# Designs tried in a protein design run: peptides against a protein of PDB entry 3VZA. Part 8

Target 1, 98 residues: chain A of PDB entry 3VZA
Amino acid sequence: RVERLCKSKELFEERLGLEIRRIHNEQLQFIFRHIDHKDPDKPYMFTLSINEQGDYEVTSCTPPLDCISEFQLKVRETNNFSAFIANIRKAFTALSFK
Target 2, 62 residues: chain B of PDB entry 3VZA
Amino acid sequence: AAYVTQLYYKISRIDWDYEVEPARIKGIHYGPDIAQPINMDSSHHSRCFISDYLWSLVPTAW

## One batch from the design tools (peptide; made by RFdiffusion4, then SolubleMPNN)

Design b1_p9_1_s1 (from b1_p9_1, 5 letters changed)
Fold by OpenDDE base, seed 1:
Structure b1_p9_1_s1 (fold): chain B 98 residues (1-98), chain C 62 residues (1-62), chain A 9 residues (1-9)
Amino acid sequence: as target 1 above (98 residues)
Amino acid sequence: as target 2 above (62 residues)
Amino acid sequence: KAMFDKLLE
C-alpha cells in the first residue's frame, strides 16, 4: 500500500504538473509546472493556510496574480477547492502568454 | 502520503490505472455528470500538452 | 494536519 501511494503521488506530480508540499506553520505550497511550453520546468506557485477564522488564506503567490484575492473569496463562498486550484492554473497559464 | 493522494483526487477527480505500462496514461475522470476514461500514449505528447489536457477535464465553474 | 482536515472534510 505504501509503495502504491508513493507511485500515485509521482504520477499526479508528473501528469498534472502539480507538486504539493507541506511547509512551516501548517501551510501547503502548490507548485505548478508544465505551464510554459517553452520552459516546462518553470514553477508557478502559491501557498495556502487556514486563518484564525478557519478560512482559506493565500499567503503568497509567485508570480503574483491580480485575481487571487477574488478566487480566495470564491473558494470561501463555495468551498469548491477543485475549481479554486483549476482557476489558479488557468490564470497562471494566461500570465505565461506575455 | 495518504493525505496528499486524497488531495490530488479531490482536486482532479482522476483515478489512475496502476497496472499499465509506464508510457500509458490510463485512468478515469469523475466529473459532475458522466465518468470519462483517460487513455493516452505519453510518448506521443509533450509534458505540457498532457498536463493541459488533463486540467481541461477539471471544471472551473464555482 | 489541521490543514488537511479542513481540505478533506
Scores: peptide ipSAE 0.422, ipTM 0.955, DockQ to the pose 0.748
Fold by OpenDDE base, seed 3:
Structure b1_p9_1_s1 (fold): chain B 98 residues (1-98), chain C 62 residues (1-62), chain A 9 residues (1-9)
Amino acid sequence: as target 1 above (98 residues)
Amino acid sequence: as target 2 above (62 residues)
Amino acid sequence: KAMFDKLLE
C-alpha cells in the first residue's frame, strides 16, 4: 500500500504538473509547473488555509492573479474544489502568454 | 501519503492504471456523466502538452 | 489534519 501511494503521488506530480505540499500553520501549497511551454519548469503557486470561520482562504499567490479573490468567493459558495483548482491553472496559463 | 493522493483524485477525478509500462499514460477520468478512458504514449508528447490535455478533462464550471 | 479534513469531507 505504501509503495502504491508513493507511485500514485509521483504520477500525479509529473502528469498534472502539480505538486502539493503541507507547510507551516496547517496550510497547503499548490505548485503548478508545465504552464509555460517555453519554460516548463517555471513554478506558478498559491497557498491555502482555513480561517477562523472555517472558510477557504488564499494566503499567497505567485505570480498574483486579479481573479483569485473571485475564485475564493466562488469556492466558498459552491464547495467545488475541483473547479477552483482548475480555474486557477487556467488563469495562470492565460497569464503566461503575457 | 493517503491524504495527498485522495486530494489529487478529488481535484482531477483521474484513476491511473499502475500496471502499464512507464511510457504509457493510461487511466480513467470520471466525469459527471460518463467515464472516459485515458491512453497516451508519453514519448510522442511534451510534458506541457500532456498536462494541458489532462487538465482539459477537468470541468471549470462552478 | 484539520485542513485535509475540511478538503476531503
Scores: peptide ipSAE 0.425, ipTM 0.956, DockQ to the pose 0.744
Fold by OpenDDE base, seed 4:
Structure b1_p9_1_s1 (fold): chain B 98 residues (1-98), chain C 62 residues (1-62), chain A 9 residues (1-9)
Amino acid sequence: as target 1 above (98 residues)
Amino acid sequence: as target 2 above (62 residues)
Amino acid sequence: KAMFDKLLE
C-alpha cells in the first residue's frame, strides 16, 4: 500500500502538474506547473491555511490573482474544493497569456 | 502520503490504473453523474497538453 | 492534521 501511495502521488504530480506540500504553520502549498506551454516548468503557486474561525484562507498567491479573494469566498460558501482548485488553475492559465 | 493522495482524488476525481506501462495514462474520471475512462499515450502529447486535458475534466461550477 | 481533516471532510 505504501508503494502504491507513493506511485499515486508521483502520477498525480506529473499528470496534473500539481504538487502539494505541507509547510510551516499548518499550511498547504499548491504548486502548479505545465501552465505556460512555452515554459512548462514555471511554477504558479498559492498557500492555504485554516484561520481561527476554521475557514479556508489563502495566505499567498504567486503570481497574484485578482480573483483569488472571490474564490476564497466561494469555497467558504460552497465547500467545493475541487472547483476552487480548478478555477485557480484556470485563472493562472489565463494569466500566462498576458 | 495517504492524505495527499486522498486530496488529489478529492480535487480531480481521477483514479489511475497503476498496472499499465509508464507511457500509458489510463484511469477513470468520476463526474457527478457519470464516469468516463481516460486512456492516452503520453508519447503523443506534451506535458502541458496532458495536464490541460485532464484539468478540463474537472468541473469549475461552484 | 487539522488542515487535512477540514479538506477531506
Scores: peptide ipSAE 0.426, ipTM 0.956, DockQ to the pose 0.770
Fold by OpenDDE base, seed 2:
Structure b1_p9_1_s1 (fold): chain B 98 residues (1-98), chain C 62 residues (1-62), chain A 9 residues (1-9)
Amino acid sequence: as target 1 above (98 residues)
Amino acid sequence: as target 2 above (62 residues)
Amino acid sequence: KAMFDKLLE
């Protein structure tokens, strides 16, 4: 099972171009790659925590996204985490076209 | 880590087929209406195309 | 982890 879990993580990382890392203070870092077709390894990332109120909070976003605050609000309202991540990727993709 | 793989599923709703050769991207995407198979030859596509395609399966409606 | 527990509930 451990081997399967490792393989699963590797497949998701490569195929989705999404790395998920645990970082200090109970935060998660989401690192997107494969966004810019001309520079597939260029990272687009954000970090996520749970604030004192128990709500999802984006603590950083690189490069910055104008829509990130709205997405944070939406995920709090809908609890649709899948759409949250997918929309962020969509926004990063749009940004990569400058 | 179980938590991370579970999170990937929660995000993507994709279940991979782990028994196929590495060059075959095979699995199932579980959408709200119907499950759809994934079956790609990775050697025929760029990494970016593959990722874009897979993410296109994930609904963005809130 | 609290974060994962919330996300995966």
Scores: peptide ipSAE 0.417, ipTM 0.955, DockQ to the pose 0.746

Design b1_p9_1_s2 (from b1_p9_1, 6 letters changed)
Fold by OpenDDE base, seed 1:
Structure b1_p9_1_s2 (fold): chain B 98 residues (1-98), chain C 62 residues (1-62), chain A 9 residues (1-9)
Amino acid sequence: as target 1 above (98 residues)
Amino acid sequence: as target 2 above (62 residues)
Amino acid sequence: VDMFEKLLK
């Protein structure tokens, strides 16, 4: 089971191009790669916490996204975490085209 | 790795087939209405194409 | 409390 879990993590990281890391102060860092086809290893990332009110809060976003505040609002309204992450990746993809 | 793999499923709704060779990307995506099979030869595609394709399976509607 | 646990709640 442990071996399968480790393999599963590696498969998700490579195939989705998404790494998830624990960060100080009870945060998670989401690192997207495979965004720019000309530079597949270029990272696009954001950091997420849950504030004292129990709401999702984006604590950093690099590169910055104009839409990130709206997405934060939407995920709080809908609780659709999957759509939240997918929309962020979509926004990073759009940004990579400049 | 248990928590992170659970989170990956929460995000992607993908379950991998772990019994195939490493170059075969095989699994199932569980959409809101129907489940769709995934079956790709990774040697035929770039890493970016594979990721873009898999993410295209994830609905962006709120 | 683990952040992963919070998100999976």
Scores: peptide ipSAE 0.603, ipTM 0.961, DockQ to the pose 0.538
Fold by OpenDDE base, seed 3:
Structure b1_p9_1_s2 (fold): chain B 98 residues (1-98), chain C 62 residues (1-62), chain A 9 residues (1-9)
Amino acid sequence: as target 1 above (98 residues)
Amino acid sequence: as target 2 above (62 residues)
Amino acid sequence: VDMFEKLLK
């Protein structure tokens, strides 16, 4: 089972181009790669926490996204975490076209 | 790694087939309606194309 | 309680 879990993590990281890390102060860092076809290893990332009210809160975004505050509002309203992450990747992709 | 793999499923709704050769990307995407098979030869595509394709399976409607 | 547990509950 341990071997399967390790393999699963590696497959998701490579195929989705998404790495997820624990960060200090009970945060998660989401690192997207494979966004820019001319520079596949260039990272696009954001950090996420849950505030004292129990709501999702984006604590950083690099590069910055104009839409990130709206997405934070939408995920709080809908609790659709999958759409939240997918929309952020979509926004990073659009940004990479300059 | 149990928590992170559970989170990947929560995000992508993808379950991989772990028994195929490494160059084969095979699995199932579980959408809200019908489950869709994934079956790609990774040697025929760039890393960016593969990732873009897989993410295209994930609905963006809130 | 770590962040993963919070997200998955």
Scores: peptide ipSAE 0.599, ipTM 0.961, DockQ to the pose 0.496
Fold by OpenDDE base, seed 4:
Structure b1_p9_1_s2 (fold): chain B 98 residues (1-98), chain C 62 residues (1-62), chain A 9 residues (1-9)
Amino acid sequence: as target 1 above (98 residues)
Amino acid sequence: as target 2 above (62 residues)
Amino acid sequence: VDMFEKLLK
């Protein structure tokens, strides 16, 4: 049911604090909120594409993460997309305490 | 909308219960071993706590 | 082929 799909998207966005958007040049933007408990609406985001070789490529990260290049390597090696996203959120969380 | 919800499942491995009251966060997390229930009263927690808790269910091991 | 489809393959 189409109605169920719309509701599902809204529930995931609110509960995970993760919004996913299509953006220009065949990219996806992942926007995390609910990271900083003192500023729950502050966005932490990155954009992702699949390059000509078929590999995941992070095209931007705001704020920047020192570990993002390593995570990109790891997801290419393991294809564990879930761990990739979860580790990025974990890194953003750690950054919010600095 | 079908694609994005499928992607959310690929990321979180969570399936929501859509038949409960809006304030109830109920679902199932499908980990690599045993599926675990989710059942929270959202009125008892901050948005950040809820998100942190749900993300804590997602393994970070590569 | 859009990005969502690529990621879900």
Scores: peptide ipSAE 0.596, ipTM 0.961, DockQ to the pose 0.592
Fold by OpenDDE base, seed 2:
Structure b1_p9_1_s2 (fold): chain B 98 residues (1-98), chain C 62 residues (1-62), chain A 9 residues (1-9)
Amino acid sequence: as target 1 above (98 residues)
Amino acid sequence: as target 2 above (62 residues)
Amino acid sequence: VDMFEKLLK
């Protein structure tokens, strides 16, 4: 099982181009790569916590996204975490075309 | 690793086939309506294309 | 509490 889990993590990281890391103060860092086809290793990242109210809170976003506050609101309203992450990646992708 | 893999599933709804050769990207995406098979040869695609394709399977509707 | 656990609840 341990071997499978390790392999699973590696497959997700490579295939989705998404790394998830524990960060200080009970946060998770989501690091997207494979966004810019001309620079596949360029990271696009945000950090996430759950605040005292129990709500998802984006604590940082690099590069910044104008839509991140709206997405934070949407995920709080819908609890659709999958769409939340996918929309962030979509926004990063759009940003990479500048 | 159990938690992170669970989170990846929560995000992507993808379950990989772990018994195939590394160059084969094989799995199942579990959408709300039907399960969709994933089966592609990674050697024929860029990393970015593969990621874009897989993420395209994930609904963005809130 | 572990952040992963929080997200998976």
Scores: peptide ipSAE 0.596, ipTM 0.961, DockQ to the pose 0.563

Design b1_p9_1_s3 (from b1_p9_1, 5 letters changed)
Fold by OpenDDE base, seed 3:
Structure b1_p9_1_s3 (fold): chain B 98 residues (1-98), chain C 62 residues (1-62), chain A 9 residues (1-9)
Amino acid sequence: as target 1 above (98 residues)
Amino acid sequence: as target 2 above (62 residues)
Amino acid sequence: EAMFKKLLE
């Protein structure tokens, strides 16, 4: 089971180009790669926490996204976490075209 | 950890086939209507193309 | 953890 979990994580990281890290103060860091085809290893990142009200809160976004506040509102309303992550990646992709 | 792998499934709705050769990207995407097979030869594609393709399977509608 | 409990519920 442990071996399967390790392999699963590695496959997701490489194939989706998404790394998920647990960081201080019960936050998660999401690191996207494979966004810029000219620089596949360039990271696009955001961090997520739960605020005092129990709602999802984006605590950082690098590079910054104009739409991130709207996405935070949408995920709080819909609880569609999959769409939340996918839309962020879509926005990072659009940003990479400069 | 188990929590992280569960989160990957919650995000992507993809289940990998772990018994195939490393160069074969094989699995199933579980969409809202019907399950779709994934079957790619990674040696024929760039890392960015593979990631873009897999993410294209994930709905962006809220 | 509380974070994962929220995300995976």
Scores: peptide ipSAE 0.486, ipTM 0.958, DockQ to the pose 0.745
Fold by OpenDDE base, seed 1:
Structure b1_p9_1_s3 (fold): chain B 98 residues (1-98), chain C 62 residues (1-62), chain A 9 residues (1-9)
Amino acid sequence: as target 1 above (98 residues)
Amino acid sequence: as target 2 above (62 residues)
Amino acid sequence: EAMFKKLLE
């Protein structure tokens, strides 16, 4: 049911602190919150597209992560999208500690 | 909405229980080898703690 | 959509 789908999305957004948005040029924006315990609403985000070769490509990352290019390579090699997102969140968490 | 919810499951491997009160975070995490129940009172924890806990269930091994 | 098809395949 449509109502169930809407509720499901809201639960995931709040509980995971992860918002997923469709943006221009067939891209997805992933917005992490609940990273900084002193500023739970502070967003950490990246955008993702599929390039001409059909591979995942990170088109932006705010704040920037030194490891993002390595993760992009790893997800292309393994196709483990879950680990890809989880590792990015882990990296943002580490960054929040300055 | 269907695509997004499917993506959330692909990422987290969590299936929520939609029949409980809003303050109860209840569901199942489907790990690589065994499923684990999730059952916590959100009023006892910060939003950041809850998110950190749930993400800790998601393997980071490639 | 191409993006979701790739992600959910």
Scores: peptide ipSAE 0.485, ipTM 0.958, DockQ to the pose 0.755
Fold by OpenDDE base, seed 4:
Structure b1_p9_1_s3 (fold): chain B 98 residues (1-98), chain C 62 residues (1-62), chain A 9 residues (1-9)
Amino acid sequence: as target 1 above (98 residues)
Amino acid sequence: as target 2 above (62 residues)
Amino acid sequence: EAMFKKLLE
């Protein structure tokens, strides 16, 4: 049901603090909030595409993460997309304490 | 869209209970070994705490 | 859609 799907999306966005947007050139934007407890609405985000070789490619990351290139390599090797997203959130969380 | 909700499940492995009151965060997390229930009163926690808790359920091992 | 096909395969 379309109605249920809409509700599901809203629940995930609020509870995980993760918004997923389809943007230009067949990319996905992942926007994390609820990272900084002192500023819960501050966004931490990255964009993802599939390159010409069919591999995941991070096309932007704001704020930048030193580990993002390594994570991109790991997700290409393991195809563990869940761990990919979770590790990025963990890295953003660590960055928020700097 | 269906694609986005499917992606949320692929990421989090959480299935929500949609029949409870809005203030109740209830669902099931499907880990690789055992499924665990989620059952929280959102009025007792900050948004950041709730998100941190839910993400703590998601394994980070590659 | 190509992105979701890759992500959800």
Scores: peptide ipSAE 0.485, ipTM 0.958, DockQ to the pose 0.760
Fold by OpenDDE base, seed 2:
Structure b1_p9_1_s3 (fold): chain B 98 residues (1-98), chain C 62 residues (1-62), chain A 9 residues (1-9)
Amino acid sequence: as target 1 above (98 residues)
Amino acid sequence: as target 2 above (62 residues)
Amino acid sequence: EAMFKKLLE
């Protein structure tokens, strides 16, 4: 049901504070909000693609994360995409505390 | 947008209960061991707290 | 969508 899918997306976006967008060149943009409790609407985002070798590649990260390259390696090794996204959010959260 | 919805499940392993009133955050988190219920009154928490709580359910072990 | 196919396989 289309209505259910729309509602599901809205619930996930609001409750997880995570928006997922399709962008050019077969990439996905992941936008986290609700990271900074003092500024809940401040976005923390990264984009993801599949490179010519078929591996996940982070093409941008704003703000930048020192650990993003390591996470990219880990997700390639484990294929644990859930942990990949969760760890990125954890890193953004840590960054928000400066 | 079925793909996006499926991706949210793959990431979070959460299945929402769509029959409850909007102020109730109810669902099930399917972890590797035992499924755990989610049942929150959203009016009692900030958006950030809710998100932090839900993400805390998602394992970060690779 | 190739990306989704890989992610959801």
Scores: peptide ipSAE 0.483, ipTM 0.958, DockQ to the pose 0.748

Design b1_p9_1_s4 (from b1_p9_1, 4 letters changed)
Fold by OpenDDE base, seed 2:
Structure b1_p9_1_s4 (fold): chain B 98 residues (1-98), chain C 62 residues (1-62), chain A 9 residues (1-9)
Amino acid sequence: as target 1 above (98 residues)
Amino acid sequence: as target 2 above (62 residues)
Amino acid sequence: SSMFEKLLE
């Protein structure tokens, strides 16, 4: 089972181009790669925490996204975390076209 | 590791087939409608294309 | 992780 879990994580990281890291203060860092076809290893990332009110809060976003605050609001309203992450990736993709 | 893999499933709704050769990307995407199979030869595509394709399966509707 | 636990609810 442990071996399967390790393999699963590796497959998701490579195939989705998404790495998820636990960082200090109970935060998660989401690192997208495979966004820029001309530079597949270029990272696009954001960090997420739970604030004192118990709501999802984006604590950083690199590069910055104008829509990130709206997405934060949407995920709080809908609790659709999947759409939240997918929309962020979509936004990063759009940004990569400059 | 269990938390991470569970989170990947929550995000993507993809379940991989772990018994195929490494070059085969095979699994199932579970959407709100009918589950759709994933079956592609990674050697025929770039890493970016593969990722873009897989993410295209994930609904962005809130 | 409490963060993971909340996300996976």
Scores: peptide ipSAE 0.418, ipTM 0.955, DockQ to the pose 0.720
Fold by OpenDDE base, seed 1:
Structure b1_p9_1_s4 (fold): chain B 98 residues (1-98), chain C 62 residues (1-62), chain A 9 residues (1-9)
Amino acid sequence: as target 1 above (98 residues)
Amino acid sequence: as target 2 above (62 residues)
Amino acid sequence: SSMFEKLLE
């Protein structure tokens, strides 16, 4: 049912603090919130595309993460998209403590 | 959209219970081993705590 | 194929 799908999206957005948006040029934007406990609405985000070779490519990351290139390599090697997103959130969390 | 909810499941491996009261966070996490229940009262926790807890269920091993 | 289709393969 369409109504359940809408509710499901809202539950995931609020509970995971993760919003997923379609943006121009066939890209997805991932927006993390609830990272900084002192500023729960502060966004941490990155954009993702599929390059001409068919591989995942991070096209932007705000704030920048030193480890993002390594994670991009890892997800291409393992195809473990879940670990990819989870590790990025972990990295953003670590960054919020600096 | 169906694609969005499917992607959330691909990422989190969580399936929500949609029949509970709004303040109850209830569902199932399907990890690599056995499935684990989720059952929280959101009124007892901050939004950040809830998110951190749920993400802690997601393995980071590649 | 759309981005979603690629991710959900």
Scores: peptide ipSAE 0.419, ipTM 0.955, DockQ to the pose 0.639
Fold by OpenDDE base, seed 4:
Structure b1_p9_1_s4 (fold): chain B 98 residues (1-98), chain C 62 residues (1-62), chain A 9 residues (1-9)
Amino acid sequence: as target 1 above (98 residues)
Amino acid sequence: as target 2 above (62 residues)
Amino acid sequence: SSMFEKLLE
């Protein structure tokens, strides 16, 4: 099972171009790659925490996204985490076209 | 590792077939309606194309 | 962790 879990993580990282890391103060870092077809390894990332009220909070976003605050509101309202992540990737993709 | 893989599933709704050769991207995407198979030869596509395609399966409606 | 528990509810 452990071996399968490790393989699963690697497959998701490569195929989705999404790395998920635990970072200090109980935060998660989401790192997207494969966004810019001209620079597939260029990272697009954000960090997420749970605030004192128990709500999702984006603590950083690099590069910045104007829509990130709206998405944070939407995920709090809908609890649709899948759409949250997918919309962020969509926004990063749009940003990569500059 | 269990938490991470569970989170990947929560995000993507994809379950991989772990028994195929490494060059084969095979799995199932579980949408809200019906499940759709994934079956790609990775050697025929760029990494970015593959990722874009897989993410296109994930609904963005809130 | 509490973070994962919240996310995976």
Scores: peptide ipSAE 0.423, ipTM 0.955, DockQ to the pose 0.771
Fold by OpenDDE base, seed 3:
Structure b1_p9_1_s4 (fold): chain B 98 residues (1-98), chain C 62 residues (1-62), chain A 9 residues (1-9)
Amino acid sequence: as target 1 above (98 residues)
Amino acid sequence: as target 2 above (62 residues)
Amino acid sequence: SSMFEKLLE
């Protein structure tokens, strides 16, 4: 089981170009790569926490996204976490074209 | 590790086939209607193309 | 962890 879990994590990281890290103060860091085809290793990242009210809160976003506040509102309303992450990646992709 | 892999599934709705050769990207995407197979030869595509393709399977509608 | 438990509910 442990061997399978390790392999699964590695496959997701490489194929989706998404790394997920636990960081201090009960936060998660999401690091996207494979966004810029001219610079595949360039990271696009954001951090996520749960605030005092128990709601998802984006605590950082690098590079910044104008739409991140709207996405935070949408995920709180819909609880569609999959769409939340996918839309963030879509926004980072659009940003990479400058 | 269990939490991380569960989160990847929650996000992507992809389940990989772990018994194939490393160059083969094989799995199943579980969309809202029906499951769709994934079967790619990674040697024929860039890392960016592969990632873009897989993410294109994930609905962005809220 | 608390974060994962919340996300996976």
Scores: peptide ipSAE 0.424, ipTM 0.955, DockQ to the pose 0.744

